# Ledger of designs, part 120: peptides against a protein of PDB entry 6RGO

Target 1, 392 residues: chain A of PDB entry 6RGO
Amino acid sequence: MALKLLGFNQDATCFSVISSNKGVTIYNCDPFGKCFELEKSTSNDEELDFLVEMLFSTSLIAVVDKTIGASKRKKLKIVNTKRKATICELTFPHEIMDVIMNRKIICVVLKSDQIFVYDISCMKLLRTIDVRGEKLKSTSKFRNSEAVGDIGVRVSLSTDNNSILCYSSYSKSDKENAPLNDIVVFDALKCIQINVLPAVHQSNIVCIACSPDGMLMATASEKGTIIRVFKTIDTENDEPILVNEFRRGSRPSRISEMKFNHDNTLLACVGESDTIHIFALPVTTTEADANEDDTLQQSSHSLSSSINGLQYISKGLANRFGKIIVSKIPTQSQQRHVAYIKIPENAKYRIGFPKDTTNTIHICGEDGNYLVYSIPRNEVGPCTLVKSNTFD

## One batch from the design tools (peptide; made by RFdiffusion4, then SolubleMPNN)

Design b2_p8_8_s2 (from b2_p8_8, 5 letters changed)
Fold by OpenDDE base, seed 4:
Structure b2_p8_8_s2 (fold): chain B 392 residues (1-392), chain A 8 residues (1-8)
Amino acid sequence: as target 1 above (392 residues)
Amino acid sequence: VDLSSLLE
């Protein structure tokens, strides 16, 4: 059967799949099994397409049926899985491209590059974000929709209650074809812009991950060779803080998904390559506990070795190109993965980090495999398969 | 619409 992966929920306790014959199925990870099914509404041999976002292990799902006709692609259904009932239906002016949520917020991304932000508790619209802005509405011909399936506004939402929304935005370049290479950090609860990270890549951003706490953000461009990790809120002299730059590979490959683990120590990425990469993040030791005044009088041997200052005259060619966050990180310091999982080249996989198990990753494939891997702590190497299940 | 009971 053709399976299409929808992905894991926020805590990797469940994952959603489209089965060509059955419709949407949600699986519980532990104990492994079906927990919900949404039957196919039509007998036609049409390829099923759905958006399904599940709110943790709750009975709330957001569903968009993209299979049938332009009208359904504009409808968001909020469904109670326990009652098998639609609680509410929202209709949008444009096709829904993505839906993300946490316990406070639902964000709905439209093909119009609009983000609708809702209070989940009452489905009240808090904000409409127009990523193209009002000025660009007049000249932006809708990019003819056929070839541009992958280039749109990308979003990620913190899984915590702070509800930090990261989204890709168009660079302020006067070029008609401005790339989606800026990031906006937005407080979805207060409906305020917190930060703007300009030109984080040279090309369009195709993948964003926000950390669970909203403090970090990972970005990847359409090249998918470099992953950048930034602070979301913190800035240094009004400039974005680049925490990490990871090399996924030397060859271009699309990254479809990235996830932080619960404690922000790991970042995983998956895409069109045969490899899931897992990167280690530096543990930010909060300096708070360094108040143990261990007054060890280490003797002051003043080895005054006067290393002569080589005045390298950096010729300041102020190239007026918009401040691409040129990583000051030397190209030699691009960190590689600390762990990896080999996957079939032609199988799409999705990833999730369970909350309760440090150094475990859940993965599921369009090949019908649900796999749990242990991530090595002290060595660079392959992950170890701990559990496997199959699904149809 | 009240969805509060689904957020538990």
Scores: peptide ipSAE 0.310, ipTM 0.931, DockQ to the pose 0.857
Fold by OpenDDE base, seed 2:
Structure b2_p8_8_s2 (fold): chain B 392 residues (1-392), chain A 8 residues (1-8)
Amino acid sequence: as target 1 above (392 residues)
Amino acid sequence: VDLSSLLE
């Protein structure tokens, strides 16, 4: 059967798949098994396409039937999985491209480059963000540049209650084809723009990950060679703080997903390559006051100390046009992965970090494999397979 | 619409 992965929920307790014959299936990770099924509504041999977002381990899912020919690509259904009932249906003016949620907020991304922000508790519209309209206010020319192909607004939402929304925006350029290479950081609850990170890549941003606490954001461009990690809220001299620059590889390869672990110590990425890469983030040692209590904690020299990631204050090279370009970290200062997982070629995989085990990663493939890996702490190397399950 | 009972 052709499987299509929809991904993990926020805490990697469940993952969603499309089966060509069954429709949508949600699997529980532990104990492994089916927890919900949504039957195919059409008898046609049309390729099934869905968006399914599950709210943690709750009975709330958001569903969009994106199947071609289905007049449903503009409809968001909120479903109670326990009751197998649609609670509400929202219709949008344009096709739904993405849906993200936490315990407070649902964000709906449209093909029109609009983001609709809802209070999840009542489905009240809090804000419509018009990313294209902001571009058009900056650029007097109404070109209906249909974003050619897979290039659209990307979003990520913190899994916490602070509800930090990071989204890609069009750079302020008099050029008709301004790239989606700016990031806006938005408080989705207060409906306030917190920060703007200009020109974080040279090309369109295709992947964004917000940390669970909303304090960090990872970005990747169409090249997928470099991943940048920024602070979301904090600025230094009104400039964006670049925390890390990771090298995924030298060869261009699209990154489809990135995730932080629960404690912001790891960043994983997956995409078109045969390798899931896991990067270590510098542990912000909060200076706990060194009260002198002489307890001989064996100095496990965690390799964390040698990641003196030079906080290069990105002195924004103001080019001749006053555009802040995030300074490239010197290639020698670009960190590589600390761990990796080899995956089958041409298999699409999704990743998730469980909340309770910061050194464990969940992965699932369109090959029907659900795999749990242990991430090495003190060495650079392959992850160890801990658990394997299959699904259909 | 009240979804509060699904957020737990």
Scores: peptide ipSAE 0.312, ipTM 0.931, DockQ to the pose 0.853
Fold by OpenDDE base, seed 1:
Structure b2_p8_8_s2 (fold): chain B 392 residues (1-392), chain A 8 residues (1-8)
Amino acid sequence: as target 1 above (392 residues)
Amino acid sequence: VDLSSLLE
């Protein structure tokens, strides 16, 4: 049977799949088994397509029927899984491209490059963000840039109650085809823009992950060779703080999903390649309260290590190309993965980090495999398979 | 619409 993966919930306790014959099925990870099923409403042999976002282990899901020919692509359904009942339906002016939620907020992304932000408790609209309208204020020409294929606004939301929303925006370049390579950081509760990270990649951003606490974000372009990790809120001299630059590979390959673990120590990525990559993040030691007392006068030996002069490449040619504020992303040393998982070629996989076990990763495939891996702590190498289950 | 009872 053809399976299509929808992904894990925020804490990787459940995952959702589309079965061509059954419709939407939600599986519980532990104990492994079906916890919810949404039956196919139509007998047509049309390829089923759905968006399904589950709120943690709650009975709340958001559902969009995206099946081709279905007049439902503009409708968001909020469903109670315990009652098998629709609680509310929202209709949008354009096709729904993505839905993300936490315990406070639902974000709905439209094909129009609009983001609708709702209070989840009452489904009250808090904000409409018009990413194209911001571009049009900067670029005088209404190019109906029909987004060529899969290039649209990408979003990620923190899983905590701070509800930090990261989204891709169009660069303010005078070029008629400005890429979606800026990031906006937005407080979804207060409806305030916190930060703007200009030109974080040279090409369109296709994947964004926010950390659970909203303090970090990871970005990848359509090239998928480099992943950048930034602070979301903090700036240094009004400039974006690049925390890490990771090399996934030398060959271009699309990244479909990235996730942080619950303690911000690991970043995983999956996509069109035969390999899930796991990167280590530096542990931000919270400066614990250094208690005042111990005055130990350890002598200031001024090791004047001579940082050798990297030559100033000459000023001359910069004048003629207009001030593209290429934010000089500091050339940090590109780090490689610390761990990896090999997956079948051409199999689509999704990833999730469980809350209670920071050194494990859950993965599921369109091949019908649900797998739990242990991540090595002290050595660079393959992850170890701990548990496996199958689903149909 | 009240969804509060599903958020717990």
Scores: peptide ipSAE 0.306, ipTM 0.930, DockQ to the pose 0.870
Fold by OpenDDE base, seed 5:
Structure b2_p8_8_s2 (fold): chain B 392 residues (1-392), chain A 8 residues (1-8)
Amino acid sequence: as target 1 above (392 residues)
Amino acid sequence: VDLSSLLE
């Protein structure tokens, strides 16, 4: 049967899929099993397409029916899974492209490059963000709908209550075809712009991940060869802080998803390649005052490879328009993965990090595999398969 | 709409 993956929830306790015969199904990860099903409303042999955003393990889900020919692509349904009932329905002026939420905020991304920010508790609209702004309204010939499927506003939201929203924005180049290569950092609760990271890639940003705490952000362009990690809020001399630059590969390949683990020590990425890559982030050793004297001389020379996290303050080269372009870290200082998972070349996979096990990753495939891997701590190498389940 | 009871 054709499966389409929707992804994991925020804490990787559940994942959602579209089954051609069943409609939307939500699986629990542990114990593994089906926990919710939304039946197909139409007998038509139309390819089902849905957006489903979960709120952790709660009974709240947001659903958009994106099926071709369905007049519902502009409708967001909030559903109680325990009651199998729609609580509310919102209609938007344009097609819904993405939905993201945490315990405080729901963000709805439209094909118009608008982000609608709601208080989830009451579904009150807090802000409409127009990413195109007023200047681009006059020249917005709708990019012909066919070629536009892949290039739109990307968003990521912190899973904590601080509700840090990161979104891609148009570079203020006077060019009619400005790339979506700026990032805006936004406090979604206060509705305040916190930071702007200009020209973080040379081409359009196609993937963004915010850390659970909202302090870090990972970005990838349409090339998918380099992943950059930035601080979201902190700046140095009014310049963006580049924490890491990771090399996924030498060949262009789209990254579909990136995620941080819950302690910000790992970043995983998945996409069109046969490999899930896991990167290590520098642990800021908070100087815990290890004042306690206890002399146990266990001379475990852990080769602390001093990853001199030289914070290369990459002095952005001002482009011809006076904008800082984030300088590329020299190719010699580009970090590789510390761990990897091989996946079938033609299978789409999604990733999730469980909260309680920082060195474990959950993955699921359109091949019907749900897999749990252990991430090696001290060695660069393959992840070890710990558990496998199948789903239909 | 009150969704508070679903956020727990």
Scores: peptide ipSAE 0.257, ipTM 0.918, DockQ to the pose 0.867

Design b2_p8_8_s3 (from b2_p8_8, 5 letters changed)
Fold by OpenDDE base, seed 1:
Structure b2_p8_8_s3 (fold): chain B 392 residues (1-392), chain A 8 residues (1-8)
Amino acid sequence: as target 1 above (392 residues)
Amino acid sequence: VDLSSLLS
């Protein structure tokens, strides 16, 4: 059977898949098993396409049927899985490209580069963000976006109640072909723009991950060779703070998903490559707890891999055109992965970090494998397989 | 629409 992965929920307790014969199935991770099934509405041999976003382990899912016709692709259904009932339906002017949520907010991304922000408790519209409209104040021509099928606004939302929304925006270049290489940080509850990170990559941003607490953001471009991690809210002299620059590889490869673990110590990435990469983030030791002088001299040769957290103070070279160029970390100081997982070639995988086990990663594949790996703490190397299950 | 009972 052809499987298509929809992904893990926010805490990696469940994942969703499309089965060509069955429709949408949601699996529980522990204990492993089916927890919900949405039957296909059509008997036709049409390739099933859905968006499904699950709210943690709750009975709430958002569903978009993308299989048939322009009308269904514009409809968001909120479904109670326990009652097997649609609670409400929203219709949008354009095709829905993405849906993200937390316990406070649901965001709907349209093919028009609009983001609709709702209060999830009542489905009240809080804001419509027009990512093109900010550009159109300078350039009136809607590009017929027919040919640019895969370049659109990317979004990520913090899983906490602060509801920090990070989205890709068009650079202020007077060129009709401005890339989606700016990031906007937005308070989705207050509907206020908090920060703007200009030109974080040279090409369009294709993947964004917000940390669970909303304090960090990871970005990758179409090249997928470099991942950049920024602070979302904090600035230094009104300039963006680049925390890390990671090298995934030397060859271009699309990154489809990135995720932080629950404590912001790890960043994982997956995509078209045969390898899931896991990067370590520097633990910001708040200097405060350094005072407990507990003298236990145990001489363990900690291989202090000097994670020279070079605080590269990005002296923003304000080039003559007022564009803050995020200073590139020198290639020699680009960090590599600390851990990896080999995955089958041509199998699409999705990743999730469970809340309770910060050194564990959940992965699932279109090959029908659900796998749990332990991440090594003290060595650079492969992750260890802890649990394996199969699904159909 | 009241979804409050599903958010827990």
Scores: peptide ipSAE 0.374, ipTM 0.943, DockQ to the pose 0.856
Fold by OpenDDE base, seed 2:
Structure b2_p8_8_s3 (fold): chain B 392 residues (1-392), chain A 8 residues (1-8)
Amino acid sequence: as target 1 above (392 residues)
Amino acid sequence: VDLSSLLS
């Protein structure tokens, strides 16, 4: 059967798939098995397409039927999986491109480059963010150029209650075809813009990941060669703080998903390449608990990689044309993966980090494999397969 | 709409 992956929930306890014959199926990861099925509403041989976002291990899912010919692409359904009942249906003026949620907020991204922010508890609209309208306010001449192809506003939301929303925005360039290469950091609860990271890539941002706590954000462009990690809220002299720059590869390859683990020590990425890459983030040692003297000489060869935080203070060469290009970290300081997983080249995979095991990654493929890997701690190398299951 | 009972 043709499978299409929808992805993991926020804590990687479940994943969602589209089966061409069955519709949407949600699998539980442990114990492995089907936990919910949503039958296809149409008997047509149309390629099924859905957005399905599950709220952790709860009975709440958001569903959008994106199937071609279905007049449902503008409809968000909130479904109780235990009752198999639609609780709420919202209709939007444009096609829904993405849905993201946490315990507080639902964000709905439209093809119009609008983000609708809702209080999940009551489905009250808190904010409409008009990413195009913000562009138009900055530059009077923007034609409503439809985003050509797969280029649209990307979003990521913190999984915590702080509800930090990161979204891609258009650069303040007088060019009609300004790239979606800015990031806005937004408090989705307070409906306040917290930060703006200008020109974080040279081309459109196609993938964003917010850390679970909302303190970090990873970005990748259409090239997918470099991943940048920024602080979301913290700034240095009103400038964005670049924490890491990772090199996925030398060859262009689209990144489809990135995830932080729950303690912000790892960043994983997956996409069109045969390799899931896992990067180590510098542990911000909070200096505090250095006091307890317990002399257990476990020779943790802390690879204190002296990440000499080259705070490249980008001395703003304010060249006359105001393009604050985030200073490229020298290629020599670009970190590689610490771990990897080989995957079939033609299979789309999704990734998730379980909450309770920071060195474990869940992956699932359109090949029908659900795999659990252990991430090596003290060495650079392949991940070890711990569990495998198949699904149809 | 009250979804509070589904958030737990």
Scores: peptide ipSAE 0.371, ipTM 0.943, DockQ to the pose 0.856
Fold by OpenDDE base, seed 5:
Structure b2_p8_8_s3 (fold): chain B 392 residues (1-392), chain A 8 residues (1-8)
Amino acid sequence: as target 1 above (392 residues)
Amino acid sequence: VDLSSLLS
């Protein structure tokens, strides 16, 4: 059967899929099993396309039916899975490209490069963000609908109640074809822009991940060779703080998803490559106050890997357009993965980190595999398969 | 619309 993966929820307790025979199905991860189904509205052999955003393991889901006609693609349905009923329906002026939520906020991304921010409790519109801004109002050249497919506004939202929204924005170049290579950090509750990271990549940003607490973000461009991790809120001398630069690979490959684990110690990425990469983030050792006494000489041979080389090269290179581009970390200082998972070639996978097991990753494939892997702690190597299930 | 009962 043709499966299409929709993804994991925020805590990797559930994942959603489109089955060509059943419609939308939600699976519980533990115990593994089907917990919800949304049947097809039509008997037609039309290719099913849906957006489904879950709210953790709650009975609330947001659904967009993309299968049939331009009208449904503009409708967001809020569904109660326990009642199998639509609670609310919102209609937008343009096609819905993405939906993201937490316990406070729903963000709806439109094909118009608008982000609609809602209070989830009452579905009140808090803000409309126009990412194109005023300059593009004059050039009503809608990029021809066919060529617009892959390059749009990308968003990520913190899973906590702080509701930090990161989104890609157009660089302030006077060129008609400005890349989506700026990041805006937005407090979605207060509706305030809190930071702007200019030109974080040379090309369009195609993937963003926010940390659960909203303090970090990861970005990848259409090249997908380098992942950059930044602080979201904190700045140094009014400049963006680059925490890490990771090398996924030498060959260009699209990254479809990135996620932080719940303690911000790991970043995973998946995409068109045969490999899920897991990167280690620097643990800020909070100096635990050395209270004196207990002499237990557990010789923790701290492998003090000499991470001496993170000179904060904050020196943004002024590009040919007078914009500061975040300096690339020297190629010698580019970190590789600490762990990996091999996946079948051409299989689309999604990733999730469970809350209670920070060294475990959940993955699911359009091949019908749901897999749980253990991440090695003290060595660079493959992840170990702990559990496997199949779905149809 | 009150969705508060679904947020728990």
Scores: peptide ipSAE 0.296, ipTM 0.927, DockQ to the pose 0.870
Fold by OpenDDE base, seed 3:
Structure b2_p8_8_s3 (fold): chain B 392 residues (1-392), chain A 8 residues (1-8)
Amino acid sequence: as target 1 above (392 residues)
Amino acid sequence: VDLSSLLS
């Protein structure tokens, strides 16, 4: 049967799939089994297409039926899974491209490059972000949306209550074809812009991940060779906003999903390649005032490869040309994965990090495999398969 | 719309 993967929920306790025969199915990860089914609206052998976002292990899902007609693609349904009932329906002016949520906020991304931000508790509109409108101050030419293929606004939302929204924006270049290579950091609760990261890649951003606490973000371009990790907030300390640069590979390959684990120690990526890559993040020890006492000489050989190679572009030129965040990081500072999983070349996979086990990753494939892997802590190498299940 | 009962 043709399966399409929708993905894991925020805590990797459930994942959702489209089955050609049934419609949407949600699986529980532990104990493994079907927990919800949404029947297809049509008896026809039409290729099913849905967006489904689940709120953790709750009874709330957001559903967009994209299967039939331009009108359905503009409708968001909020469904109670326990009651199998639509609670509310919202209609948008344009096709829905993405839906993301946490316990406070739901964001709806439109084909018009608009982001609608709602209070999830009451479905009150808090903000409409017009990602094009920031560009329209320079050039009114609508890109013909037909010729701009798979390039749209990308979003990620923190899973915590701080509700930090990261989204891709158009560079301020006067070029008719300005890339989506800026990142905006937005407080979705207060509806304020926190930060702007200009030109974080040379090409369009196609994948963004926000950390669970909203303190970090990861970005990948359409090249998918380099992943960059940034702080979301400028700390008052003269610390660089760019904290990591990871090399996924030498060959271009699309990254479809990235996720942080719950303690911000790992970043995983998946895409069109035969390999899920897992990268280690440096633990920013917040110097809590550790009182003096216990002398335990754990010789943690911190691979503090001295990132001394950030040549301070002299303070003088930085003031006139906005913060060039992407100085030429020497190719030597590009870290590789610390762990990996091999996946079938032709199967799309999704990833999730469970909350309770920071060294475990959940993966599921359009091949009908749900797999749980253990991530090695002290060694660079393959992940170990711990659990396997199949779904239809 | 009240969704508060679904957020827990």
Scores: peptide ipSAE 0.370, ipTM 0.942, DockQ to the pose 0.856

